# Ledger of designs, part 122: peptides against a protein of PDB entry 4GXB

Target 1, 277 residues: chain A of PDB entry 4GXB
Amino acid sequence: VPTEEVSLEVLLSNGQKVLVNVLTSDQTEDVLEAVAAKLDLPDDLIGYFSLFLVREKEDGAFSFVRKLQEFELPYVSVTSLRSQEYKIVLRKSYWDSAYDDDVMENRVGLNLLYAQTVSDIERGWILVTKEQHRQLKSLQEKVSKKEFLRLAQTLRHYGYLRFDACVADFPEKDCPVVVSAGNSELSLQLRLPGQQLREGSFRVTRMRCWRVTSSVPLPSGSTSSPGRGRGEVRLELAFEYLMSKDRLQWVTITSPQAIMMSICLQSMVDELMVKKS

## One batch from the design tools (peptide; made by RFdiffusion4, then SolubleMPNN)

Design b2_p20_6_s3 (from b2_p20_6, 9 letters changed)
Fold by OpenDDE base, seed 2:
Structure b2_p20_6_s3 (fold): chain B 277 residues (1-277), chain A 20 residues (1-20)
Amino acid sequence: as target 1 above (277 residues)
Amino acid sequence: GSVTVYTIQEDGSIAVSSSS
């Protein structure tokens, strides 16, 4: 692609648009720096954020596709998909809420975390009780961003990335689940017929390995799941988990977001390594 | 189809292998 100056739209978690002028040849970090500059985010805080490729749903919700890699050209990555539903989103890229303290010290960082957190709550990524919701709204009305975040940090699934509803083979085959990644775990929420909501917590520290599988289903004549057109790639994330002492079990998640889930796992593992170092 | 396997090493690092 010839090097040209282009206007690139980057969204915040809440859908706020940030327009940056970049070169088509600018890599992910270059674009990230441009976004940071536009927001007046200091250079030392850039590393706490990443650019993600997402698919915007009809309701405005984001389905995370993957993190943009360092070698990628964000403009090319998003435009090559030839669909306006794909967007680039800026989001915090760390998992430990302790890092919020570093980011919150800066006004812009605080605003970014606040906007993201508000959005995550509104989208149901962060789970809140009625009372907690009332408290959060009160703080939001007062524009007490720091206090809002401090309360939010105590909430269930704070800092988690929620995925679209998908299917897992745990605890039963073909079980509809909602997967969330955060706090060094994959959370699988499921509701079996006639049963209460259950959550399976799979800590990355108890994972031995995981795999991402890409396959093209053979056109089996009968089971036309109506929505999968001929040739849709099936993605699966499978991880080997230590259920108990010396008992490993594979758990498989079938999801178009399997790659993103894997990226989350990698990121969580990497962060844990940094902390131990 | 392709398979990418991520293995957590003893030192916490991730080893990646791919098979297509």
Scores: peptide ipSAE 0.600, ipTM 0.951, DockQ to the pose 0.814; fails the geometry check
Fold by OpenDDE base, seed 5:
Parts: C-alpha cells; structure tokens; sequence
Structure b2_p20_6_s3 (fold): chain B 277 residues (1-277), chain A 20 residues (1-20)
C-alpha cells in the first residue's frame, strides 16, 4: 500500500469515535500515539492502552478479533477486511486493577476507564447484584467517576473481556458456554435451567499449556451449529489444566475467537511475569 | 477449576447461590 495520509476512526469501548489523521504506513504504536494526542492522554499513560480489531455486531456490541500487534499497520489491518463491520477499538490493556490507580490520577485516563467500565456493565460483561447496580447508578448520576470505579473494581468480572457464545467440552461435551478472560483466568459460564449460571474459573497459573488449532470439519449430514456454514474453519483453544494434585485435564473451547482468547492468556501471563520481577 | 453458581434475577442482576 502506498504511503498516504488518511483519516482513521478509532472507537472507544462505548462507541465514541476518535478521528485521527495518520499515514497508511503508521504502525500500531504510531496510531496509538495519535489517538492519545487527540484525547490529550499523557505519553506516560499510553502504555496502559492498546488497539484491538473488533467486529461490530448489529446491536453495536463488539466482538474482539485480536489485539493489533506492534508491527501491524492498523489502517491496512482494518481496511483489508473489506467490511465496515470491522473497527479499531481503544481499550485498557492490563488486567490487574491495581494499575487503575496510575491511570485514574489523570483526568483523561480516568474518563477512559470510566467510559469503558460503564460500557462493560451495560453490556453485561461485569456481573452486578441488585444492590451494586443501585449504587453504580447513583454514582453514575452524580458523575462520581472515581467512586464509580472503586466500586466497579470489586465487581465480578471487572476488567474481563467477554467473548461470544461458543462451545466447550467442559463440564460435558458440546456445552454451550460464554467465555470471559480476566484477572489471570478464563471463566466459562454455562446457563443452567431455572435461571442459574454455572461458572468455572480456570487460573492461568494452573494451565500447563494451551494451543490454538484450526480444522475443516468433515462433511457431516448433521445440521451444523446455527450460524456456521458447511465447510467453515473451526478454531479451537485447548488448554491443559491442573484440576487437582497430579490430575491434568484438557479443556477445549470451540470458538471463532480462539485466537483472541489465546492472546488474552498470553497477555495475562506476561503481566504476571512483570509483577513477579 | 473453582465453580460458582449464580442465580440470574429478572432484571439481569446476579446473586451467588453456591461456591465450590
């Protein structure tokens, strides 16, 4: 692609559009810096955020495809898909809520975290009790962003990424689940009869290994799962988990977002390594 | 892995039913 100046849209988690003028040859960090400048985010806080490629659903929800890597050209990455449903999103890129303290000291950082958190709650990515919801609403009405975040930090799945509904072989074969990644774990949620939700939490520290595989299903006469055409590539994330002492078990998640899940796993591991150093 | 069971309320809020 020839080097040209272009206008690029980068969305915040809440769908707010940030327009930046960049070069088609600008790498991820260059674009991120441009976005930061547009938002008046200080340079020392840029590292707390990343750019993600997402697919915007009809309802406006985002399905995360992958984190843009340093060597990527965001303009090319998004436009090469030749679909308007693909967007670039700015989101915080750390997992430990302790890092919020650094970010929220700055007005712009605070606003970004607040907007992201509000959006995550509204989208149901964060699990909230009735009382918590009442408190959050009150704080939101008062626009008490710091207090809002402090309360939000205590909520289940705060800081998690929620993936699209998929299938896992846990607890049983072909279980429909919703996977979330955060706080150094994968959460697998299974809807049970009677408006109950079973959550299995898998800490990355107890994962011996994980892998992503792709396969083409054999033509089976059985109706493919709703929404998958015949012959579509099947992506799987499998991890070997220490269930108990000397008991390793493979858990396999079948999802188009298997790659993104693996990116999250690696990111969480990397962060843990940094904290231990 | 650890297992938690939630009850989903009519308004979508959750309540912890059990933890293991």
Amino acid sequence: as target 1 above (277 residues)
Amino acid sequence: GSVTVYTIQEDGSIAVSSSS
Scores: peptide ipSAE 0.417, ipTM 0.910, DockQ to the pose 0.020
Fold by OpenDDE base, seed 1:
Structure b2_p20_6_s3 (fold): chain B 277 residues (1-277), chain A 20 residues (1-20)
Amino acid sequence: as target 1 above (277 residues)
Amino acid sequence: GSVTVYTIQEDGSIAVSSSS
């Protein structure tokens, strides 16, 4: 692609549009800096955010595809898909809520976290009780952003990324699950027929390794992936987990977001490593 | 098909290997 000046749209979690003028040759960091400048986000806070490629669903929700890598050209990455469903989204890129303190000290950072958190609650990524919801709404009406965030930080799955419904082989084969990543874990929420909602928590600290597999189902074979037809690429995330002392077990998630899940795992592990330093 | 394997090392770093 020839180097040209273009207008690139970057969305916040709440769907707010940020238009930036960039070069087609600008890399991810260049675009991120442009977005930060447009928002008046200080340079020292840029590192707390990343650009993500997402697919916008009909209901306006975002299905995260992957984090844009440093060497990528965001304009090319999004436009090459030739679908208006694909968007670039700005979102915080850390897991430990303690880092919110640094971001919240700045007005723009506070606004970004607030908007993201409101959106995550509205979309059901953050789990709230009826009473908590009432309290949050009250704070939202008062536009008390700091208090809102402080309450939100105590909520279940605060800071998690929620994935589209998919299938896992845990606890049973071909089990429909909703996977969320956060707090150094993968949370698998499932509702078996006739059973109450269950959640499996898989801490990354108990993972030995994980793998992402791309495969094409055999014509004669059955697909375990809902909604995938014959010949479509199937993605799986499998991780080897320490279930008990000296007992490793593989858990496999079949999802088109397997890559994104893997990116989350990498990111969570990396953050833990930073904390140990 | 392809497989990418991520292994958590003793120092907490991640080793990556890929096969096609």
Scores: peptide ipSAE 0.586, ipTM 0.948, DockQ to the pose 0.792
Fold by OpenDDE base, seed 3:
Structure b2_p20_6_s3 (fold): chain B 277 residues (1-277), chain A 20 residues (1-20)
Amino acid sequence: as target 1 above (277 residues)
Amino acid sequence: GSVTVYTIQEDGSIAVSSSS
């Protein structure tokens, strides 16, 4: 793509549009800096956020495809897909809620975290009780953003990324599950009959290894993964987990978002390494 | 209705984690 100035749209979690003028040759950090400047986010807080490639679903929800890497050209990455459903989204890119303290000290940072958190709650990514929901709404009505976030930080799956419904072989073969990543773990939620969920929690510190595989099902052995026909690419994330002392078990997730899941795993591991240094 | 979340722990045990 020839180098030229373009208008690039970047979305916040709540769908707010941020238009920035960038070069087609600008790398991820350049675009991120442009977005930060547009929002008046200070330079020292830029590192707490990242740009993500997402697919906007019919209901307006975001299906995360991947985090844009440093070497990427965001304009090319999004436009090369030739579909308007693909968007670039700004989101916080750390897992430990302790880092919220740094971001919340700035008005713009506070607003970004608040908007993201409100959206995550509205989309059901963060799990709340009836009482918690009431309290959150009260704080929202008062526009008490700091107090809202402090309460939200205590909620289940705060700071998690929620993936689209997929299939896993845990707890049983061919289980429909919703996977979420956060707090140095993968959460696998299985809907039970009635109003019940069974959640498996897998800490990254107990994962011996993980891998992503890409395969094309053979016509004769077409175990149709949900939403995939014969000849369609199937992605799987498999991790070997220490279930108990000296007991390793493989868990396999079949999902188009397997790559994004692996990115989250690596990101969580990287953050843990930073905290230990 | 209400939703009850049962958490499968790392050792395979089940515990109630939340309800709404």
Scores: peptide ipSAE 0.329, ipTM 0.807, DockQ to the pose 0.023

Design b2_p20_6_s4 (from b2_p20_6, 8 letters changed)
Fold by OpenDDE base, seed 4:
Structure b2_p20_6_s4 (fold): chain B 277 residues (1-277), chain A 20 residues (1-20)
Amino acid sequence: as target 1 above (277 residues)
Amino acid sequence: ASETVYTIKEDGSIEVKSSS
């Protein structure tokens, strides 16, 4: 692609548009720096955020496709998909809420975390009780961003990334589940008709390995999930989990977001490694 | 089928292996 100056749109979690002038040849970090500059985010806080490729749903929700890698050219990555539903989103890229303290010290950082958190609550990624919702709404109306975040940090699935509904072989085959990644775990939520919500928590510290598999289903098989066209790529994330002492079991998730799930696992493991060093 | 395997080593680092 010839090097040209272009206008690139980067979205915040709340859908706010940040327009930056970049080169088509600018790598992910260059674009991230441009976004930071546009927002007046200081350089020392840039590392707490990443650019993500997402698919915008009809309801305005974001389905995370993957994190943009360092070598990527964000303009090319998003435009090559030839679909307007794909967007670039700025989001925090750490898991431990302790890092919020560093980010919140800056006005811009605070605003970014606030916007993300509000969005995550509105989307149901962060789970809230009625009373908690009332409290959060009150704080939001007062624009008490720090207090809002402090309360939010105590909420279930704060800092988690929620994926689209998918299928897992746990607890049984072909279970519809909602997967969320955060707090060094994958949470698999299952609600069967007439049953209570069940959650399986899989801590990354008890994972030995995981794999991402890409396959093309053969036309002959009965197992084609309704609505997948012939020849669509099937993505799976499987992880080997220590269920009990000396008992390893594979759990397999079938999802078009398997790559993103894997990226989350990698990121969580990496963060844990940094904390131990 | 293409597969990428991520293995957590004893030191906490991740080994990545890909097969096409």
Scores: peptide ipSAE 0.615, ipTM 0.951, DockQ to the pose 0.800
Fold by OpenDDE base, seed 1:
Structure b2_p20_6_s4 (fold): chain B 277 residues (1-277), chain A 20 residues (1-20)
Amino acid sequence: as target 1 above (277 residues)
Amino acid sequence: ASETVYTIKEDGSIEVKSSS
């Protein structure tokens, strides 16, 4: 692709559009810096955010595809897909809420976290009771962003990334689940017919390894992937988990977001390593 | 089928192996 100046749209979590003028040859960090400059985010806070490739669903929700790599060209990456449903999104890229304190000290950082958190609540990524929701709304009306975030930090699945409904082989084969990543875990939520919502928590500290597999199922369909046509690429994330003392078990998630799930796992492990250094 | 395996080492680092 020839090097040209282009206007690139980057979305915030709430769908707010940030237009930046960049070169087609600008790498991920260059684009991120341009976005930061446009938002007046200071340089020392850039590292708390990343650019993600997402697919915008019909309801306006984002399905995270992957994190953009360092040497990737965001403009090319998004436009090469030849679909307007794909977007670039700016989102915080750390997991420990303690880092919010660093970001919140800056007006722009505070606004970004606030907007993201509001969006995550509205989309049901953060789980709230009716009373908590009332309290949050009251704080929004008062425009008390810091207090809003402090309350939000106490909520279930704060800081989690929620994935689209998919299938896992846990607790039983072909079980429909909603996976969320955060707090150094994968949370698998399931609702079986006539049963209450159940959650399986899989801490990364109890994972020995994981794998991402890409395959094309045979047309003669011994294994039907729900929602995928015959011959479509099937992605799976499988992790080996310490279920009990000296008992390892594989758990497999079939999802088009398997790569993104793996990226989350890597990121969570890396963050834990940094914290222990 | 292609596969990438991530192994968490004792020191917390991740070893990555890919196959196609």
Scores: peptide ipSAE 0.614, ipTM 0.950, DockQ to the pose 0.792
Fold by OpenDDE base, seed 2:
Structure b2_p20_6_s4 (fold): chain B 277 residues (1-277), chain A 20 residues (1-20)
Amino acid sequence: as target 1 above (277 residues)
Amino acid sequence: ASETVYTIKEDGSIEVKSSS
């Protein structure tokens, strides 16, 4: 691809647009630096954020596709998809809320975390009670960003990334679930017909391995759900989990976001390693 | 089907193996 100067749009979690002038040959870090510069984010805080490829849904929600890799060319990656639905999003890329303290020390960092957190709450990624919601709204009205974040940090699924509804084979086959990644776990929320919402927590520390499988289903003559066109790639994330002492069990999640889930797992494991060093 | 397997080692590092 010839090197050309282009305008690239990067979105914040709340949909705020950041336009940066970059080269088509700029790698992910180059683009991230450009975004940081545009936002006036200090260089020492750049490492707390990453660029993600997402698909914007009709309702404005983001379906995370993957994290952009270091060697990747963000402009090429997003434009090659030839769909306006695909966007590049800047989001914090650490899991431990302790790192918020570093980011919050800077005005821009604080604003980014605040915007992300507000969005996550609005989208239902962070779970709140009615009372908590009232408190958060009050703080939001006061524009007390630090206090807002401090309260948010205590909330269920703070810092989690929520995925689109998908299917898992746990606790039984073909269970509709909503998966969220955060706090060194995968959370699987399940609502079976006539039952209360159940949550399964799968800590990465109890995972032995996981696998991402890409397959093309054979056209089974059975009326597959009308929405999956013939030849669509099926992605699965399976992990081997220590359910109890010396009892390993595979859990399989079927999701178009299996790759992103795997990236989250990798990232969570990597962060745990950093903490142990 | 293509598969990538991630194994968490004892030291916490991840071993990655891909098969096509």
Scores: peptide ipSAE 0.616, ipTM 0.951, DockQ to the pose 0.807
Fold by OpenDDE base, seed 5:
Structure b2_p20_6_s4 (fold): chain B 277 residues (1-277), chain A 20 residues (1-20)
Amino acid sequence: as target 1 above (277 residues)
Amino acid sequence: ASETVYTIKEDGSIEVKSSS
């Protein structure tokens, strides 16, 4: 693609549009810097954020596809998909809420975290009780962003990335689950008919390995999920988990977001390494 | 089918292997 100056739209978690003028040849970091400059985010805080490729659903929700890689060209990456559903989103890219302290010291950083957190709550990514919701709304009405975040940091699945409903083979075959990644774990939430919500927590520290598999199902395969056309790529994330002492078990998640899940795992593992160093 | 395997090493680093 010839190098040209283009206007690129980058969305915040709340759907706010940030328009930046970049070159088609600008890499992910270049675009990120442009977005930061547009927002007046200090250079030293840029590293706390990343650009993600997402698919915007009809309801405006974001389905995270993957994190944009360092050497990737965001404009080309999003445009090449030839669908207006695909967007680039700016989001924080760390898991430990302790890093919020660094970001919150800056007005722009605070605003970004606040907007993201509000959005995550509204989307149900962060789990809140009725009372907690009331408290959060009160703080939101007062525009007490710091206090809002401090309360939010205590909430279940704060900082988690929630995926679209998918299927896992745990605890049973073909279980409908909602997967979330955060706090160095994959959370698998299951609600079976007539049963209470069950959650499986899989800590990355108990994972030995994981794999992402891409396959094209054969036409004769009976998995008649009505919505998958014949010949669609099937993605799976499987991880080998230490269930108990000396007992390893594979857990397989079938999801179009398997790649993103894997990226989250990698990121969580990497962050843990940084903390140990 | 393509597969990428991520293995956490003892030092905490990740080894990545891909097969097509």
Scores: peptide ipSAE 0.617, ipTM 0.951, DockQ to the pose 0.802

Design b2_p20_7_s1 (from b2_p20_7, 10 letters changed)
Fold by OpenDDE base, seed 5:
Structure b2_p20_7_s1 (fold): chain B 277 residues (1-277), chain A 20 residues (1-20)
Amino acid sequence: as target 1 above (277 residues)
Amino acid sequence: EFSGRGFLAPGTLENFATTL
């Protein structure tokens, strides 16, 4: 692609548009810096955020596709898909809520975290009781962003990324699940026939390894999940998990977001390694 | 294919040889 100056749209988690003038040849960091500058986010806080490729759903919700890598050209990455559904989103890229303290010290950082958190709650990524919801609304009405975040930090799945409904082979084959990544785990919410909603936790510290595989399903007459056309690439995330002492078991998640899940796993592991260091 | 490797929690390394 020729090097040209272009206007690139980067979205915040809440769908707010940030227009930045960049070169088509600008790498992810360059674009991120441009976004930061546009928002008046200090340079020392840039590292707490990343750019993500997402697919915008009809309802305005984002399906995270992947994190943009350092070598990527965000403009090219998004435009090459030839679909307006794909967007670039700015989101915090750390898992430990302790890092919120650093970000919240700055007004812009605070606003970004607040907007993200509000959006995550509204989207049901963060699980909220009725009472908690009332409290959050009260704080929102008062525009008490710090207090809002402090309360939010205590909520279930704060800081998690929620994925689209998918299928896992655990605890049973072809089990419908909702996967969320955060707090050094994959959380699998599942409802088996005749059973209550269950949540399983797969801690990354108990994952020996993981892999993403792609396959083209053979036209087998079996129940394709509603909405996948014949011949779509099937992505799977498989991880080998220490279920109990000396018992490893592979768990496989079939999801178009398998790549993003794997990125989350690696990111969580990396962060844990930094903290231990 | 993409593969990653996690690390085992303390107390599990005795059971499995793994690299960080």
Scores: peptide ipSAE 0.017, ipTM 0.482, DockQ to the pose 0.102
Fold by OpenDDE base, seed 2:
Structure b2_p20_7_s1 (fold): chain B 277 residues (1-277), chain A 20 residues (1-20)
Amino acid sequence: as target 1 above (277 residues)
Amino acid sequence: EFSGRGFLAPGTLENFATTL
């Protein structure tokens, strides 16, 4: 691609647009720096955020596809998909809420975390009770962003990334689940027929290994789910989990977001390793 | 709750080239 100056749109978690002038040859870090500069985010806080490729759904929600890697050219990565549904999103890229303290010290950082958190609550990524919702709303009305975040940090699935509904082979085969990644775990929410909503927690520290596999489903004659075209790639995230002492079991999640799930797992592991050093 | 310490092996991507 010839090196040209272009206008690139980067979205915040709430859908706010940030337009940056970049080169088509600018790598992910260059674009991230441009976004930071546009937002007046200090350089020392840039590392707390990453650029993500997402697909905007009809309801305006984002389906996270992957984190943009350092060697990528964000402009090329998004435009090559030739669909306006694909967007680049700025989001915090750490898991431990303790790092919020560093980010919240800056006005822009605070605003970014606030906007993200509000959006995550509105999207149902963060689970809130009626009373908690009332409290959050009151804080929002007062524009008390710090207090809002402090309350939010105590909420279930704060800092989690919620994925689109998918399928797992746990606890039963072909079980519909909603997966969320955060707090060094994968949370699987499921409702079995006639049962209450259940949540399974899979801590990354108990995962021996994980893998993403890509396969083309063989046209099995009968169960054509009407919406999957004959040639759609099936992605699976499988992890070997220590269920009990000396008992390992494979758990497989079938999801178009399997790559993103794997990225989250690696990111959580990396963060844990940094904390142990 | 499945809590505990285990050995973490790096994840692997199989057939990633077909996904792009």
Scores: peptide ipSAE 0.013, ipTM 0.482, DockQ to the pose 0.131
Fold by OpenDDE base, seed 3:
Structure b2_p20_7_s1 (fold): chain B 277 residues (1-277), chain A 20 residues (1-20)
Amino acid sequence: as target 1 above (277 residues)
Amino acid sequence: EFSGRGFLAPGTLENFATTL
C-alpha cells in the first residue's frame, strides 16, 4: 500500500468516534499514540489500552474479532475487509482491576474507563442486580465517575470481555454457551430450557495448553452453531483443563471468536506472569 | 493452528467449583 496520509476512525467502547490523521503505513503503536494524543491521554497511560478489530452488529454492539498486533497496519487491517461493519476500537487491555487505580488518576483515563464500563453494563457484559443498577444510575446522574467505577469493580464480570453466543462440548456435546473472558478465567454460561443459568469457570492457571483450529464443515453436516451457514469456516478453541487432581480434559468451544478468545487467554497469562515476577 | 501454553501453578487448589 502506498504511504499516504489518511483519516482513520477509532471508536471508544461507547461508540464515540475519534478521528486521527495517520499514515497508511503507521503501525498499531503509531495509531495508538495518535489516538492517545487526540484524547490528551498521557504517554505513560498508553500501555493500558489497545486497539481491537471489531464487527459492529445490527444492534450496535461490538463483536470483538481480535486485538491488533504490533506489526499490523490498522488502516490496512480494517479497510482490507471491505466492509463498513468492521471498526477499530480502543479499549483497556489489562485484566486486574488494580491497574484501574493508575488509569483513574488521570482525567482522560478516568473518562475512558467510565465510558467503557457504562457501555459494558448497558450491553449486559457486566451483571448487575436491580439494587446495583439503581445505585449505578444514581452515580451516573451525579456524574460521580470514580464512585461509579468503584462500585462497578465489585460487580460480577467487571473487566470481562463477553463473546457472542456459541457452542461448546462441555458439559455436553453441542451445548449452547456464552463465553466471557476475565479475572484469569473463561466463564461459560449456559441456560438450558427450563433450567436456571449455570456458570462454569475455567481458570487459566489450570489450563495446560490451548489451541485454535479452523475447519470447513462438510456440506452434509448439520451446523449446530446459530448463524453459521453450511460451508462456512468453523473456528474452535480447545484447551486442556485440569478438572481435578491428575485429571485433564479437553474442552472445545466452537466460535467465530475463537481467535479473540485465545488472545484473551494469552493476555491473561502474560499479566499473571508479570505479577508473579 | 495457534497454540498457547498455560501454566499449572503448583498448589493453588482453587476450589474449582465447576458449577456447570
Scores: peptide ipSAE 0.015, ipTM 0.498, DockQ to the pose 0.101; fails the geometry check
Fold by OpenDDE base, seed 1:
Structure b2_p20_7_s1 (fold): chain B 277 residues (1-277), chain A 20 residues (1-20)
Amino acid sequence: as target 1 above (277 residues)
Amino acid sequence: EFSGRGFLAPGTLENFATTL
């Protein structure tokens, strides 16, 4: 692609648009720096954020596709898909809420975390009770962003990334689940027929390994499940988990977001390794 | 294919529980 100056739209978690002028040849870090400059985010805080490729749903919700890698050209990555549904989103890229303290010390960082948290609550990624919701609204009305975040940090699934509804082979075959990644775990929420909502936790510290596989379904003449067109690539994330002492079991999640789940797993592991070091 | 390697550490396993 010829090197040209272009206007690139980057979205915040709440859908706010940030327009930056970049070169088509600018790499992910270059674009991130341009976004930071546009927002007046200090250079020392840039590392707490990343650019993500997402698909915008009809309801305006974001389905995370992947994190943009360092060698990528964000303009090319998004435009090559030839669909306006794909967007680039700025989001925090750490898991431990302790790092919020560093980011919140800066006005722009505080605003970014606040906007992201509000959005995550509105989207139902962060789980809140009615009373907690009332408290959050009160703080929002008072424009007390720091207090809002402090309360939010105590909420269930704070800092998690929620995926689209998918299927797992655990606890039973073809079980509909909602997967969320955060706090060094994959959380699987499910509701079996006639049962209450259940949540299972798979801690990354008990995962030996994981893999993402792709397959093309064979044209079997049997009833197409309503959502997948004939010939769509099926992605699966499989991880080997320590269920009990000396008992490893494979768990498989079938999801178009399997790649993103894998990225989250690696990112959580990497962060844990840095802390142990 | 994307693959990753986790690390096994001692810890508690949180099994599927009813969400309150």
Scores: peptide ipSAE 0.025, ipTM 0.556, DockQ to the pose 0.102

